Peptides against a protein of PDB entry 6DSZ. Designs and how they scored, part 118

Target 1, 361 residues: chain A of PDB entry 6DSZ
Amino acid sequence: NYVVTAQKPTAVNGCVTGHFTSAEDLNLLIAKNTRLEIYVVTAEGLRPVKEVGMYGKIAVMELFRPKGESKDLLFILTAKYNACILEYKQSGESIDIITRAHGNVQDRIGRPSETGIIGIIDPECRMIGLRLYDGLFKVIPLDRDNKELKAFNIRLEELHVIDVKFLYGCQAPTICFVYQDPQGRHVKTYEVSLREKEFNKGPWKQENVEAEASMVIAVPEPFGGAIIIGQESITYHNGDKYLAIAPPIIKQSTIVCHNRVDPNGSRYLLGDMEGRLFMLLLEKEEQMDGTVTLKDLRVELLGETSIAECLTYLDNGVVFVGSRLGDSQLVKLNVDSNEQGSYVVAMETFTNLGPIVDMCV

## One batch from the design tools (peptide; made by RFdiffusion4, then SolubleMPNN)

Design b2_p15_6_s1 (from b2_p15_6, 9 letters changed)
Fold by OpenDDE base, seed 4:
Order: C-alpha cells, then structure tokens, then sequence
Structure b2_p15_6_s1 (fold): chain B 361 residues (1-361), chain A 15 residues (1-15)
C-alpha cells in the first residue's frame, strides 16, 4: 500500500496582499492550485496562519473591502466556476474561515475564453465582474446580506477580450478592456448598469493599440485611467491624456505579471518571462490648481528573480515573487545596486517541486 | 535616471 502522500502543491498560481486577518495585519495570501495559504507579514518574515483547502483550482483570488467592513474579504473563483466570498474570523485562539457568500457561476452555454478566466472587483465594491466566456461579461452584484452569489450576464460585443479591469474614480462601475478584432487590438471602456443589466458607453476608447497589448492596469486616483502593457510599448490613457513609451528593454521578453507598489498607483512591479523584474514609474506633474497629471512613464530594470506568475509588494521593499515554473521568492529591493547593477536580493526561496504529475494509475 | 530610481526605491523603503 503505497500511501502516496499527496504532496502539497508548491507551484504558485496567484497571490494577493491586504488586510484579511485583521485591519492591522498585513497578509500575504498564496494560491497553490486548490490550496490557499494565509500568512501574516512580520518584520521577521512570513508567519503562517492558516491553510485552506478549496473545492477546486483557484482561478481568481482578490481581496476587497466593502464599505463598512473593518478588514478585507476574499473573493475566490475556482476553475470549476465555484465562487465564494470568504471572511477571516478569529475568536480567541479559534480561527475560522467563514463563507459569507457562495454560488456557482457556470453557464451551460458559452465558449470558454482562450485567455482563461478573468475576475475583477469594482474598486468601490459595487460588483464583481467575470470574463468566463467569449461575448459575455458576468456581473455579481455585491450585497452585504446576500449569502447566495447571484450573477447575470451582459452581452459583450467584443468577443476576444484579452484583459479587463474596473477603472477607479468612476461614478458608475466602468470596465476597461483590451480586445482583439480582425483590425488588431483595441482598448474600450463600458459603464456597467446594474439596474438595466447592460453596458453603457464608457468615457473613452483607444483603437489600434499595440498588436500584442496583453494587460490592463487600472490606475487609482489622482491619475485615474489605465496602463496598457504590450510587447514593445507601455501606454497610459485616462480619456484626457495619452502617453506611450517603447523602452527597448521590454522587447526582450514578454511582461506577464504586474503589481501595484503604491496605493496611489505611482509605481508598479513588472515581471517578464525571463524572470526580469522591472519598476514602472508614473511621474507626476502637479498643476498650479493642485491637479495631478501624468508627466511621463519610466521603466527601470531592478534585477532578476524566478519567473513570476504573480508579484505582490509587501512592505519595506520586500516583494513576494510567486512562481509556477520555478521557486517562489521573497526578495528585497535595495536602493543601491550591487556590482552587477541589480537592485534585487533574494531573502527567502520556496522550493517548487514541480507539477505533481497525478499519475492516475 | 538612476537617481530617480533611487528616489523611488528610497520612498518604498520608508513607507
């Protein structure tokens, strides 16, 4: 009887940082296939708090804080379209992960999108948006008293959405997305009407972006708008201002993940397919009226890490590099470069044992 | 500039 001790998955497929265990705790949450690992970030490193088994591979994991909540809630969507909202509850020494709401959001009709599952949360916590199927945008209204996650679909005319985010600072929930049509890739915005269950015209669009535009980053206020990351270019648009850069260094490898460093969206970490770590910098221009506008975008190479599936800035220049292909890392960003010009130092490495080939014999 | 990166990195460590 070979008790195949089911090795715990080690490949990271998602990570998020926020205040999940308490308002004061800084948490790192790591998705490893069906496992959710919860850590508290301390001066000494990562303190494990709880590991949770999920009923399926985690496809989406996002922290959000509804108005009047003291701490973040966790939205999880599995690859089997099971959705839940989780709350961490501690009562003395008893630690419970409470399911506040759950539902299955699978549709019987629809083509699963080739770019996979996308799940996004409105910054004002009005709704969750899901791109699960081509030509559909699923909306889960966020209501505090609803234990059942109810969703509805809005028809999306753009069949080939590459990436989508909710924008910040919008009166109505507004999505920004990159899509592909026969003419190329484009960026469009839609307002989402919960009342009418339809899209309204968004504030802006940008036709004919870079052919390999792959990621949308929603930028918080005061800048607002979005960053579009391609193979050769990084562009910013907010309806009023457009700015594009084409730093040669990003052409060498495709940027595959990003994470916001600053709450105000002035800095982002970018990871590419070679494990290069970049800083994207939004340079501010303060107008005489106190309006902040984007002056410039800059990309700086920080160094090399494991190939990131996900990046999460923690605190004090510490970054968690979640890797699927290699070892995950805690890295420190230094102010001064080493002799090789790297600003990155590995602090801790988490061994990735690779894909557990479930040899179903 | 490397200086701007340094300033950016310095801000990260102070926050």
Amino acid sequence: as target 1 above (361 residues)
Amino acid sequence: SKEELKEALLKIQKE
Scores: peptide ipSAE 0.256, ipTM 0.852, DockQ to the pose 0.910; fails the geometry check
Fold by OpenDDE base, seed 5:
Structure b2_p15_6_s1 (fold): chain B 361 residues (1-361), chain A 15 residues (1-15)
Amino acid sequence: as target 1 above (361 residues)
Amino acid sequence: SKEELKEALLKIQKE
């Protein structure tokens, strides 16, 4: 009887950084198929705290902090549409991951989207939004007293959503999304009414964006708005201001992931399909009235890493590169380039042993 | 410019 010790999954399919274990701790959370790994980020490196087995492949993993919570909560959605909100509790040496709320959000009727599951959280923690099925946007209202995650659907006229985010600084929860129709790709916004369970007209739209526009980044205040990333261009729009760049360097490979470095959205990390790591810079202009506007966008090549499935900035120039196709890495961003012109140094590499073939024995 | 990248990277290390 060869007990094939089922090798733990090593391919990373998601990562997030926040304050999950405490208000003071900086955590790295890593999704590896059905496994959640929780680390504390220390000056000495990553300290493992807990591993959690999930009842299914993790499809969405997001940290959020509702008003009056001292630390972040974790939203998880599995590929089988099991949703939960998790809380970390420690009492002395006893560590518990508490399910605050759970539910199954699967619909009996609907075409699963070919672009997969998208899950987003309103920055003000009013709701969770889910794009699970074509032509539907699922809303989970966030209520503290509700242990059962209940959802409702709003019909989307736009059947082919590419990416969607909640915007910052909106009176009502507002989504911004890239969609495709026969005329091309477009960006649209909708306000989400919890009361009426419908979409209202959003603050802005941008028709006929780049044909390969694939990602939306919601930009925090003071800038607000969104960044739209394509194959050839990066654009910014906030309803009042439009700015576009087309740096030749991004045409070489498709940008596939991003992560915000600064809380104010001044800098982002971008990863492409060749494992190149970029910094996207938002240059501010301070107006005489004290308003901050976007002056320019810039993209700078930092160096090369493993092909990122996900990126997350930790602290002190350390970045976690979560890779599905290669080894995950901790990398350091340096102020000065090496002899090769790279600002990236690998600190630690985590071997990816490839896909666990679940041999159902 | 390399200087702006340096400034961006310097801010990362000072925080």
Scores: peptide ipSAE 0.268, ipTM 0.853, DockQ to the pose 0.885; fails the geometry check
Fold by OpenDDE base, seed 2:
Structure b2_p15_6_s1 (fold): chain B 361 residues (1-361), chain A 15 residues (1-15)
Amino acid sequence: as target 1 above (361 residues)
Amino acid sequence: SKEELKEALLKIQKE
């Protein structure tokens, strides 16, 4: 009996940061297939706190803080459509991960989307949205007393959704999404009515965006709106203001991930398929009435890392680069460039042993 | 410090 010691998965397929262990702790949570790793971010680096085995491959992992919670809760969706909301509890040396709510959100009828599972949370924690199947948007209402995650579907006329996010600063939960039709790619918004279980007309739309528009970034207040990232262009829209840039430097490789640096959405990290790390900058203009508007967008090359599947800005210029194809890294962003013009220094590297080929013998 | 990185990234914005 060769006990093949099943090597623990090392490829990272998701990462998030927040205050999961306490209100004061900054955490890094890493998804490695069925494994969840929880770290506390310290001045000395990542301190491991807990490892959690999940009942399936993690497809969605998001932190959120409902009204009246002291710390963040964790939403997880597996590739087999098992959903849960997790809470961290510590009592002395005893550490428990508690399931606050769970459910299976699989539909018997529907075409699974070719671009995979998308899960998003409303910034005001009113609902979770899921794009699992073409032509459907699944809603999980968030209720504190509900131990069973119940979902309903809203029909989406747009069959080929590329990416979707909830917008900030909306009276009703509002989604913004990129979709493709025979005429090209477009951006649209919908308000989500929990009461009527339907879409209402959103605040704005943008027809005929870049043909390779692939990502939506929801921008917090005071800017609001969304950033749309393509192969050749980056655009901003909030219903009142439109701005587009086409920096030549982004044409060389497709941007595949992003992470917000500033709580107000003034800066974002971008990673491409070649492992290049960029900073996207939103320049503000303060009006005489105290309103803040977007003046300009800028993109700066910071340096090179492993090819990011996910990026997470931690603190003090430290970034976690979660890689599926290569080694994950902790990197430091420096003020001054090195002799090669790079602002990035690797602090720690985490060896990726590759996919666990389940040799089904 | 958070301030040093903020100044650092602000220097990148000023260049």
Scores: peptide ipSAE 0.198, ipTM 0.758, DockQ to the pose 0.110
Fold by OpenDDE base, seed 1:
Structure b2_p15_6_s1 (fold): chain B 361 residues (1-361), chain A 15 residues (1-15)
Amino acid sequence: as target 1 above (361 residues)
Amino acid sequence: SKEELKEALLKIQKE
């Protein structure tokens, strides 16, 4: 019996940074198909803590901290619609990953969306939102005592959602999404009523955005609002302020991933299909009343990496570049550019052995 | 400006 040691998946399809193992530890969590890898970020590099096998391909992986929790919890959704909330628990040298809640959120009726599964968490941890099927928004209420993840659907009139996020600083959970209709692409907001299980009118909308608008970034307070990334433009809107830039450099390749660097949303990393790494900068203006408003948006080219499927800022200018198509990397952002004008230096490379050929036996 | 990028990158290293 040749135990073909199934080669562990090496292609990265998701990564997140947070405080999962403790309140003090900085963690990197990496999704590789059905495998979850947990690291502690140290001055010496990544320390492996635990590897977890999941009962399916990881489609969504998000850290969140409910009120009264000392550390982050992990939400995972698989491609087969198995949802779970995981907690890290250490007792001496014993490490356990505890399932706090689980459920299957598959619907019997619905067209699976062509753009795949989107999972988002309300910043105030009131609910999880899922775009699984066209014309439906699934809500999982977050309740501390509920071991069974129950969900309900709200009908979306907008059948072709491109991307969706929860906004920050909203009294009620509020989604912001890019959608396409026969007239083009648009941005809309809805409040989500957990009680009535319906959408209410959101605070703002923006009709006729760029035709290739593909990503929504929810911006934390004090700025609030959202960034919309297209092929040619990056726009900001918060209901009161609109600002757009069209830097020529982003036209060369499609931006495909982003990650927030600062808790206040002043800086973001952007990765494109050519492996270019950018910094998006939000310039603040302090008003006389002490309010902070967006003054300007800027995009700066940092350098080149592997083609990112996902990006996550760690600490001290270190970025994890999760790659599906190439080798994943730890890279350092330097203050001064090298001779080639790059601010990026590769620190470590993680070999990608390519797609696991499912040998259909 | 390159200076604002430098300031942005300097903040990253000091945290």
Scores: peptide ipSAE 0.266, ipTM 0.854, DockQ to the pose 0.867; fails the geometry check

Design b2_p15_6_s2 (from b2_p15_6, 8 letters changed)
Fold by OpenDDE base, seed 2:
Parts: structure tokens; C-alpha cells; sequence
Structure b2_p15_6_s2 (fold): chain B 361 residues (1-361), chain A 15 residues (1-15)
């Protein structure tokens, strides 16, 4: 009997930051297949707090803070469509992860989307949105008293959604998405009516975006709107203002992940398929009436890291680089470049042993 | 500090 000590998964497939353990603690949460690792970010580095085994491979992991909660809650969706909302509770030395709500959101009818599962949360915590199947948008209303996660589907005319986000600053929950049709890729918005369980016309659309437009970033107020990232271009749109840049440096490799640095959406980290780390900067223009508008977009190369599956800005210029293909890293962003022109210094490296191919012989 | 990073990145913006 070879007790193959099941090696713990080391490949990172998701990471998020927030205040999960307390209102004051900054946490890093890392998804490694079925494993959730919870850290507190300290001046000395990452302090491990808890490891949680999940009932399946984590496909979506998002922190959110409903009105009247003192700390963030965690939404998890597994690849088998098990959804849960988790809360961290500590009583002295006893640490418990409590399931506030759970449910299975699998449909018996529908084609699973080839681009996989997308899960998003409304910034005002009114709903969770799920793109699981082509031609459907699943909505989970967020209610404090609901221990059972119930969902409904809205039919989406656009069959091939590439990416989707909720927008900020909208009276009703509003999605912005990139989709593909025979004419190319496009951006569209819809308002989501919880009452009528339907889509209403959104505030704006942009037809015929870049053919390789792959990501939507929702931008907080005061800017609002969205950033659309392609292979050759980065565009901003908020209904009133459109701006596009085509920096030559991004053409070398596809941008695959992003993370917001500033709460106000002034800066973002971008990672590409070659492990290059960029800063996307939104330049502000203050108008005489006190309104803030976008003046320009800039992209700066910071340096090279492991190929990021996910990025999280922590604090004090520290970034966690979650890697599926390589070693995950904790890196420091420096003011001054090194002799090679890099602003990135590796602080810690976490060895990736690769996928445990469960060779069922 | 977050301010030092903001200054650092401001210096990157001024460069």
C-alpha cells in the first residue's frame, strides 16, 4: 500500500485581497484547486491564518461587503456549480469558516461556455452575476436572510460573451460585456431588473471594438465606465467620453490579468503571457465645476515576474503574483529602477510543483 | 508607506 501522500496543490488559479478576517486586517486569499489559503498581510510578510478545503475546484472567488457587514464576505463558485458565501469568525484561538448561504446553480439545459465560468458581484452588493452557459446570464439576488442561494436566468441575445463586469455608479445594476458575433467583437451594456427578471437597455454601447478585445475593467467613480483591453489597444468608455491608446509594448504579448491598485481606479496592474508586469495609469483632469474627467491613459513597464494567472496589489508597493504555470511570487515595486531598468524585486517565491496529474491507473 | 509608493509612482509619472 503506497500511501501516496497527496501533495497539496501549488498552482494558483485565483487570488483576492480584502478585509475577510476582520475589518482592520488586510488579507490575501489564494485559491489552489480545491484549497483556499487565507493570509494576513503584515510588515514581516504573509502570515498564514487558515486553510480551507472546498467541495470542488474553485472557479470564482470574490470578496464583497453587503450593507451593514463590518467585514468582507467571500463568494465561492466551484467548477461543479456549487456556490457558497463564507464568513470568517474567530473566538479566541478558535477559527471557523461559516457558510452563510449555499446552493447549486447548475442548469440541466444549456451549453457550458468554452471560455469557462465568469462570476461577478455588483459593487452595491445587490446581486451576483454568472456567465455559465451561452445565451444565459444567471442572477443570484443578495438577501441577508437567504441561507439558500437561489438563482434565475435572463436570456442573453449575445451568445459569445468574452468578458463581463458590473459597472460602478449605476442606479440599477448594470453589466458591461465584450461579445463576439460574425461581424467582430463589440461592447454592450444592460441594466438588470431584479423585479422583472429581464434586461433593460444600458447607458451605452460600442460596436466594432478591436478584434482581440478580451477583458473588461469596471472603473470606479469619479471616472466611471469601463476599460477594454485588447491585443493592440486599451480603450476607455463611460458613455460620454471615449479614449483609446495603442502602446507598441503591449503588442509583444497578450495581457491576461489585471488588478486595481487605487480604490479610485487611477492605477491598475496588468500582467501578460510573458510575465511582464505593467502599470496602467489614468490621468485626471479637474474641471472648473469640480468634475473629474479622464485626460489620458498611460502604460508603463515595471518589470518581469512569473506568468500571472492573477495579480493582487497588497500594500506598500507589494504585489502578489499568483501563477499557474510557474512559481508564485511576492514582489516589491520600487521607486528607483535597478541596473536593468526593472522596478520589480522578488521578495519571496513559492515553488509550483505543477498539476498533480491524478493518474488514475 | 502607501504615500512613498504614490510618490514613487508620481516620480514614474514625472519621468
Amino acid sequence: as target 1 above (361 residues)
Amino acid sequence: SLEELKEALRELEEQ
Scores: peptide ipSAE 0.341, ipTM 0.831, DockQ to the pose 0.111
Fold by OpenDDE base, seed 4:
Order: structure tokens, then sequence, then C-alpha cells
Structure b2_p15_6_s2 (fold): chain B 361 residues (1-361), chain A 15 residues (1-15)
């Protein structure tokens, strides 16, 4: 009896950084299929803390900090629509990952969206939003005392949502999304009424964005608004200001992932399908009244990495490149380029053994 | 500009 020890998955399908183990610890959380790996980021590198087996492939993994929590909680949604909110608890040497809340959010009726599962959390931690099915937006209200994740659906008139995020700085939870209709791709916003369980008109819309607009980045205050990433263009909109750039360098390969570098949303990392790593920079203009507006957007090529499925900035110019197709990496961003003009140096490489072909013998 | 990139990268090392 060859017990084929099921090799642990090595392909990364998600990563997130935050303060999960404590308020002070910087953590890297890595999703590898059904496995969650938890690291503490140290000056010496990644220290493994815990590995957790999940009841299904992790489809969504997001950290969030509700009001009155000292550290981040983890929302996980599996590909089988099992949702949970996890908390790290340490008591002396005992480490426990506890489930604060759980639920199954599967609908009996609905067409699963072709662009897959999207899960987002309101920056004010009022709700979780899920795009699971075409024409539906699922809302999970965040209630501190509720161990059962209850969800309801709001009908979306826009059947083909490409990407969706919650905006920052909104009085009510507000989503911004790219959708496709017969006329092309568009950006729209909706306010989410938890009370009425409906959408209200959002603050702005942008019709006829780039045909290949694929990602929405919600920008924190003071800028607010959203960045829309396309194949040929990057656009910013906040209701009052619109700005678009079309740097030729991004036309060479599709941007597939992004991560915010700064808490204030001044810089982002972008990864493309060729493993190129870019920095998106938001140039500030300070007005005489102390208001901050976006002056310009810039994209700079940093270098090349493994093809990122996910990116997360850690600290001190260190980036985790989570790869599904190649080896995951810790990379350092340097101020000075090397002889090849690259600002990226690989610090550590995590071997991807590839897809475990479950040979059902 | 390249200088702005370098400044942005420098700021990351100082954090």
Amino acid sequence: as target 1 above (361 residues)
Amino acid sequence: SLEELKEALRELEEQ
C-alpha cells in the first residue's frame, strides 16, 4: 500500500498582508488551494506560524479590522461557497485559529459568473460583498455578535460584472464595478442599502471605458475614487476628477494583479502575464486649502519576477510574489537599478512543484 | 521621471 502522501500544494492562488496574529505583527497569509499558510514577516524573512487546512479551495481571502478589534480578522470564501471569519488566538504557546462566524452562501438558482468568484469587504467593515452569480450581488452584513454568516442578494441589472470593489470614504457602502454590455465596458457605482436591501444610485459612473478594462482598484482617501486597469490604459475617476494614461509598455502584456504599497494609495504594484513588475504612482497636487488631488498617474517598469497570481507589499521594499504558474518569490525593490535596468532582486524562491495531478489510480 | 521612481523607491526603504 503506497500511501501516496498527498504532496502539499505549492501553487499560490492568493496572498494578503496584515496584522492577523497580533496588532504588532506583520503577517503574510498565503492561500495554496485548500491550505492557508500564516507567516510573520521579520527582518530575517518569513517565519512560519501556522498552516491551516480549509474545507475547500480558497477563492477569497481578505483581512479586515472591525471597529473595536485589536487585530485583523480573516474572511475566507471557498470555491464551494463556504464562508468563514477566522481569528488568530494565542494563549501562551497554544495557537488556535478560531472560527468566529461561518455560513454557506451558495444559491440554488444562479449562473456562476465566468470571471469567477469576487469577494470584497467594505473598508468601514459594514459588509462583505460577493459576486458569485450573474445579476446578483450578495451581501453579508458584518455583525460582531453573529456566529452565523447570513447573506442576502441584491439584483444587479448589470449581468456581466468584470470586477468590483468597495470605495473608500463613502457614507454608505458603495461599490464600483466594471461591467460589460453590448455597447462595451463601463464603470458604475452603487450605494448598498443594508436597511432596504437594495442599490441606490452611486456618486458617479463612467460609460465607455476601455474595451479590455479588467480591474478596479479602490483608492483610499485623500484621493478616493477608483483606478481602472485596462490592456492599453489606466484611468482614475473619483466623481470630480478623471485622468487617463496609456503607457505603451503595458500594451505588451496584460496586467493581471495589483497590490497597494502605501496605506494612502500613492503607489501600487502591478504584475502582468509576462512576469513584469510595475509601479503605478499617483502624483499628488496639494491645493492651497489643504485638499489633495491627483495630478498625474505614472507607470514605471521595476523588473521581472515569476508570473504573479497575487502580489503583496510587505515592508522595506520587500514584495511577496505569489505565483501559480511559477515559483513564488520574495523580491527586494532597490533604489538603484542593476546593469539590466532592473530594480528587482530575488531574495528567496519558493519552488512550485506544479499541479498535483491526482492520478486516481 | 526616473528620479521620481528612485525617490519612491527610497521612501520604501525608509519605512
Scores: peptide ipSAE 0.423, ipTM 0.907, DockQ to the pose 0.869; fails the geometry check
Fold by OpenDDE base, seed 1:
Structure b2_p15_6_s2 (fold): chain B 361 residues (1-361), chain A 15 residues (1-15)
Amino acid sequence: as target 1 above (361 residues)
Amino acid sequence: SLEELKEALRELEEQ
């Protein structure tokens, strides 16, 4: 009986950075199909801490910090709709990953969305939102004492949601989403009432955005609002201010992932289908009243990497490039460009052995 | 500008 030790998955399908092991540790968490890898980011590189097998392919992986928690918790949703909230606990040398809450959020009725599973967390940790099925938005209320993740659905009139995020700085949990109808693509906002289990009118909308608008980035305070990324344009809207850019360089390949560099949303990394890495810069304008407004948006080419499925900024200009199609990389952003005009240097490469053909025998 | 990019990249090394 040859126990063919099934090769561990190497293709990365998600990554996130935060403080999961402690309040002080900077962690990189990597999703590789059913496997979760936990690293501590050190001056010497990535130190492996723990590997966790999940009961299914990881579809959503998000860190969040409820009020009164000293460190981040991890939300995971699998492709089979198993949800859990995980906590890291260390006692001396003993390391445990504790399930604080779990549940199955599958519906008996609904068309699975063609754009896949979207999972988002309210910045104030009031709820988790899930777009699993067309015409439905699932809400998981976040309650500290609830070991069972219970969800309810709110009907969406917008059947073809492309992307959705929770906005920052909203009195009530507020979603911003790109959707498609027969007239084109649009951006809309809704407030989510936990009490009434319904949508209320959101603060703003933008009809007739770019036809290929594909991503929403929620921008933290002080800017607030959202960035909408398309094939040809990048737009900002916060209800009061609208700004759009159409840099020719982004037309060459579709932007497919993003990651926030700064806590205040001043800089973002963007990755495209050709493995180009960009920085999106939000230029600030300080008003006489001390308010900060967006003056301009800029996109700068940093260099080339493996084709990113996910990006996450670590520290000291170090970026993890999670790749599904190629080798994942740890890269350094340099102040000075090399002879080729690249600001990107590969520090470490993680070999991707290709898709695990689940030979269902 | 290139200078703004360099400044942005320099700030990353100082964090």
Scores: peptide ipSAE 0.427, ipTM 0.909, DockQ to the pose 0.860
Fold by OpenDDE base, seed 3:
Structure b2_p15_6_s2 (fold): chain B 361 residues (1-361), chain A 15 residues (1-15)
Amino acid sequence: as target 1 above (361 residues)
Amino acid sequence: SLEELKEALRELEEQ
């Protein structure tokens, strides 16, 4: 019996940063197909802590901190619709990944959406939302005592959802999504009623956005609202304020990933299909009443990296660039540009050996 | 401005 040591997957398909191992530790979690790698971020670099095999390709990986938890929990959804909530537990030298809850969220009837699986968590940890199938929004209520992830579907009238997020600062869980209909692409919001298991009218909508609007970023308070990223434009809307920019530099390649740098949503990293790394900056205007409003949006080119599948800001200007098509990187953002005008310096490169054809023989 | 970017990047090093 030749145990062909199956080559470990090297292509990154997701990454998240948070406090998973402890309240104090900063962690980088990397999804590589069926593998989850857990690192502690240190001044010396990434320290490996644990590698976990999952029972399927990781499709969604999100950290969240329910009220009363000292550290983040990890939500994982696999491509086969196995959902779990994981907790890191260390007891001396023993490291365990505990399944707090699990469930299968597959529907017997439904058309899998062309844009793939979307999984989102309410910022107040009231629910998980899943766009798995056209015309359905699946809700998993977050209950502390429930070891079984129960889900229900809400019918979504908008059949072609492009991207969806939960908004911040909403009394009820509120989704914001880009959808396409015969008239074009639009942005809409819905409140999600857990009690009635239905959508209520959301606080705002924007019809006829850019035809290639592809991503929604939920913006934290004090700004609130959402950023909509297209091919040609970046727009902000919060119900009261609308702002759009069309920087020529973003037309050259499609932005494919983003990550929030600041907890208050003042800065975001953007990655495009050419491996360009951008900073999106939200300029603040303080009103006389002490309210903070968005004054302007700016996009600045930082430099070039591997083509990012996912980005995550760590600390001290260090960014992890998770790549599916190329080598993943740790990069440093520098205050001063190099001779080529780049603010990005590669600190470490992680070789991508390409797609492992898991030939289950 | 380039200065605002530099200031934003400085703030990252202080965090």
Scores: peptide ipSAE 0.414, ipTM 0.903, DockQ to the pose 0.861; fails the geometry check

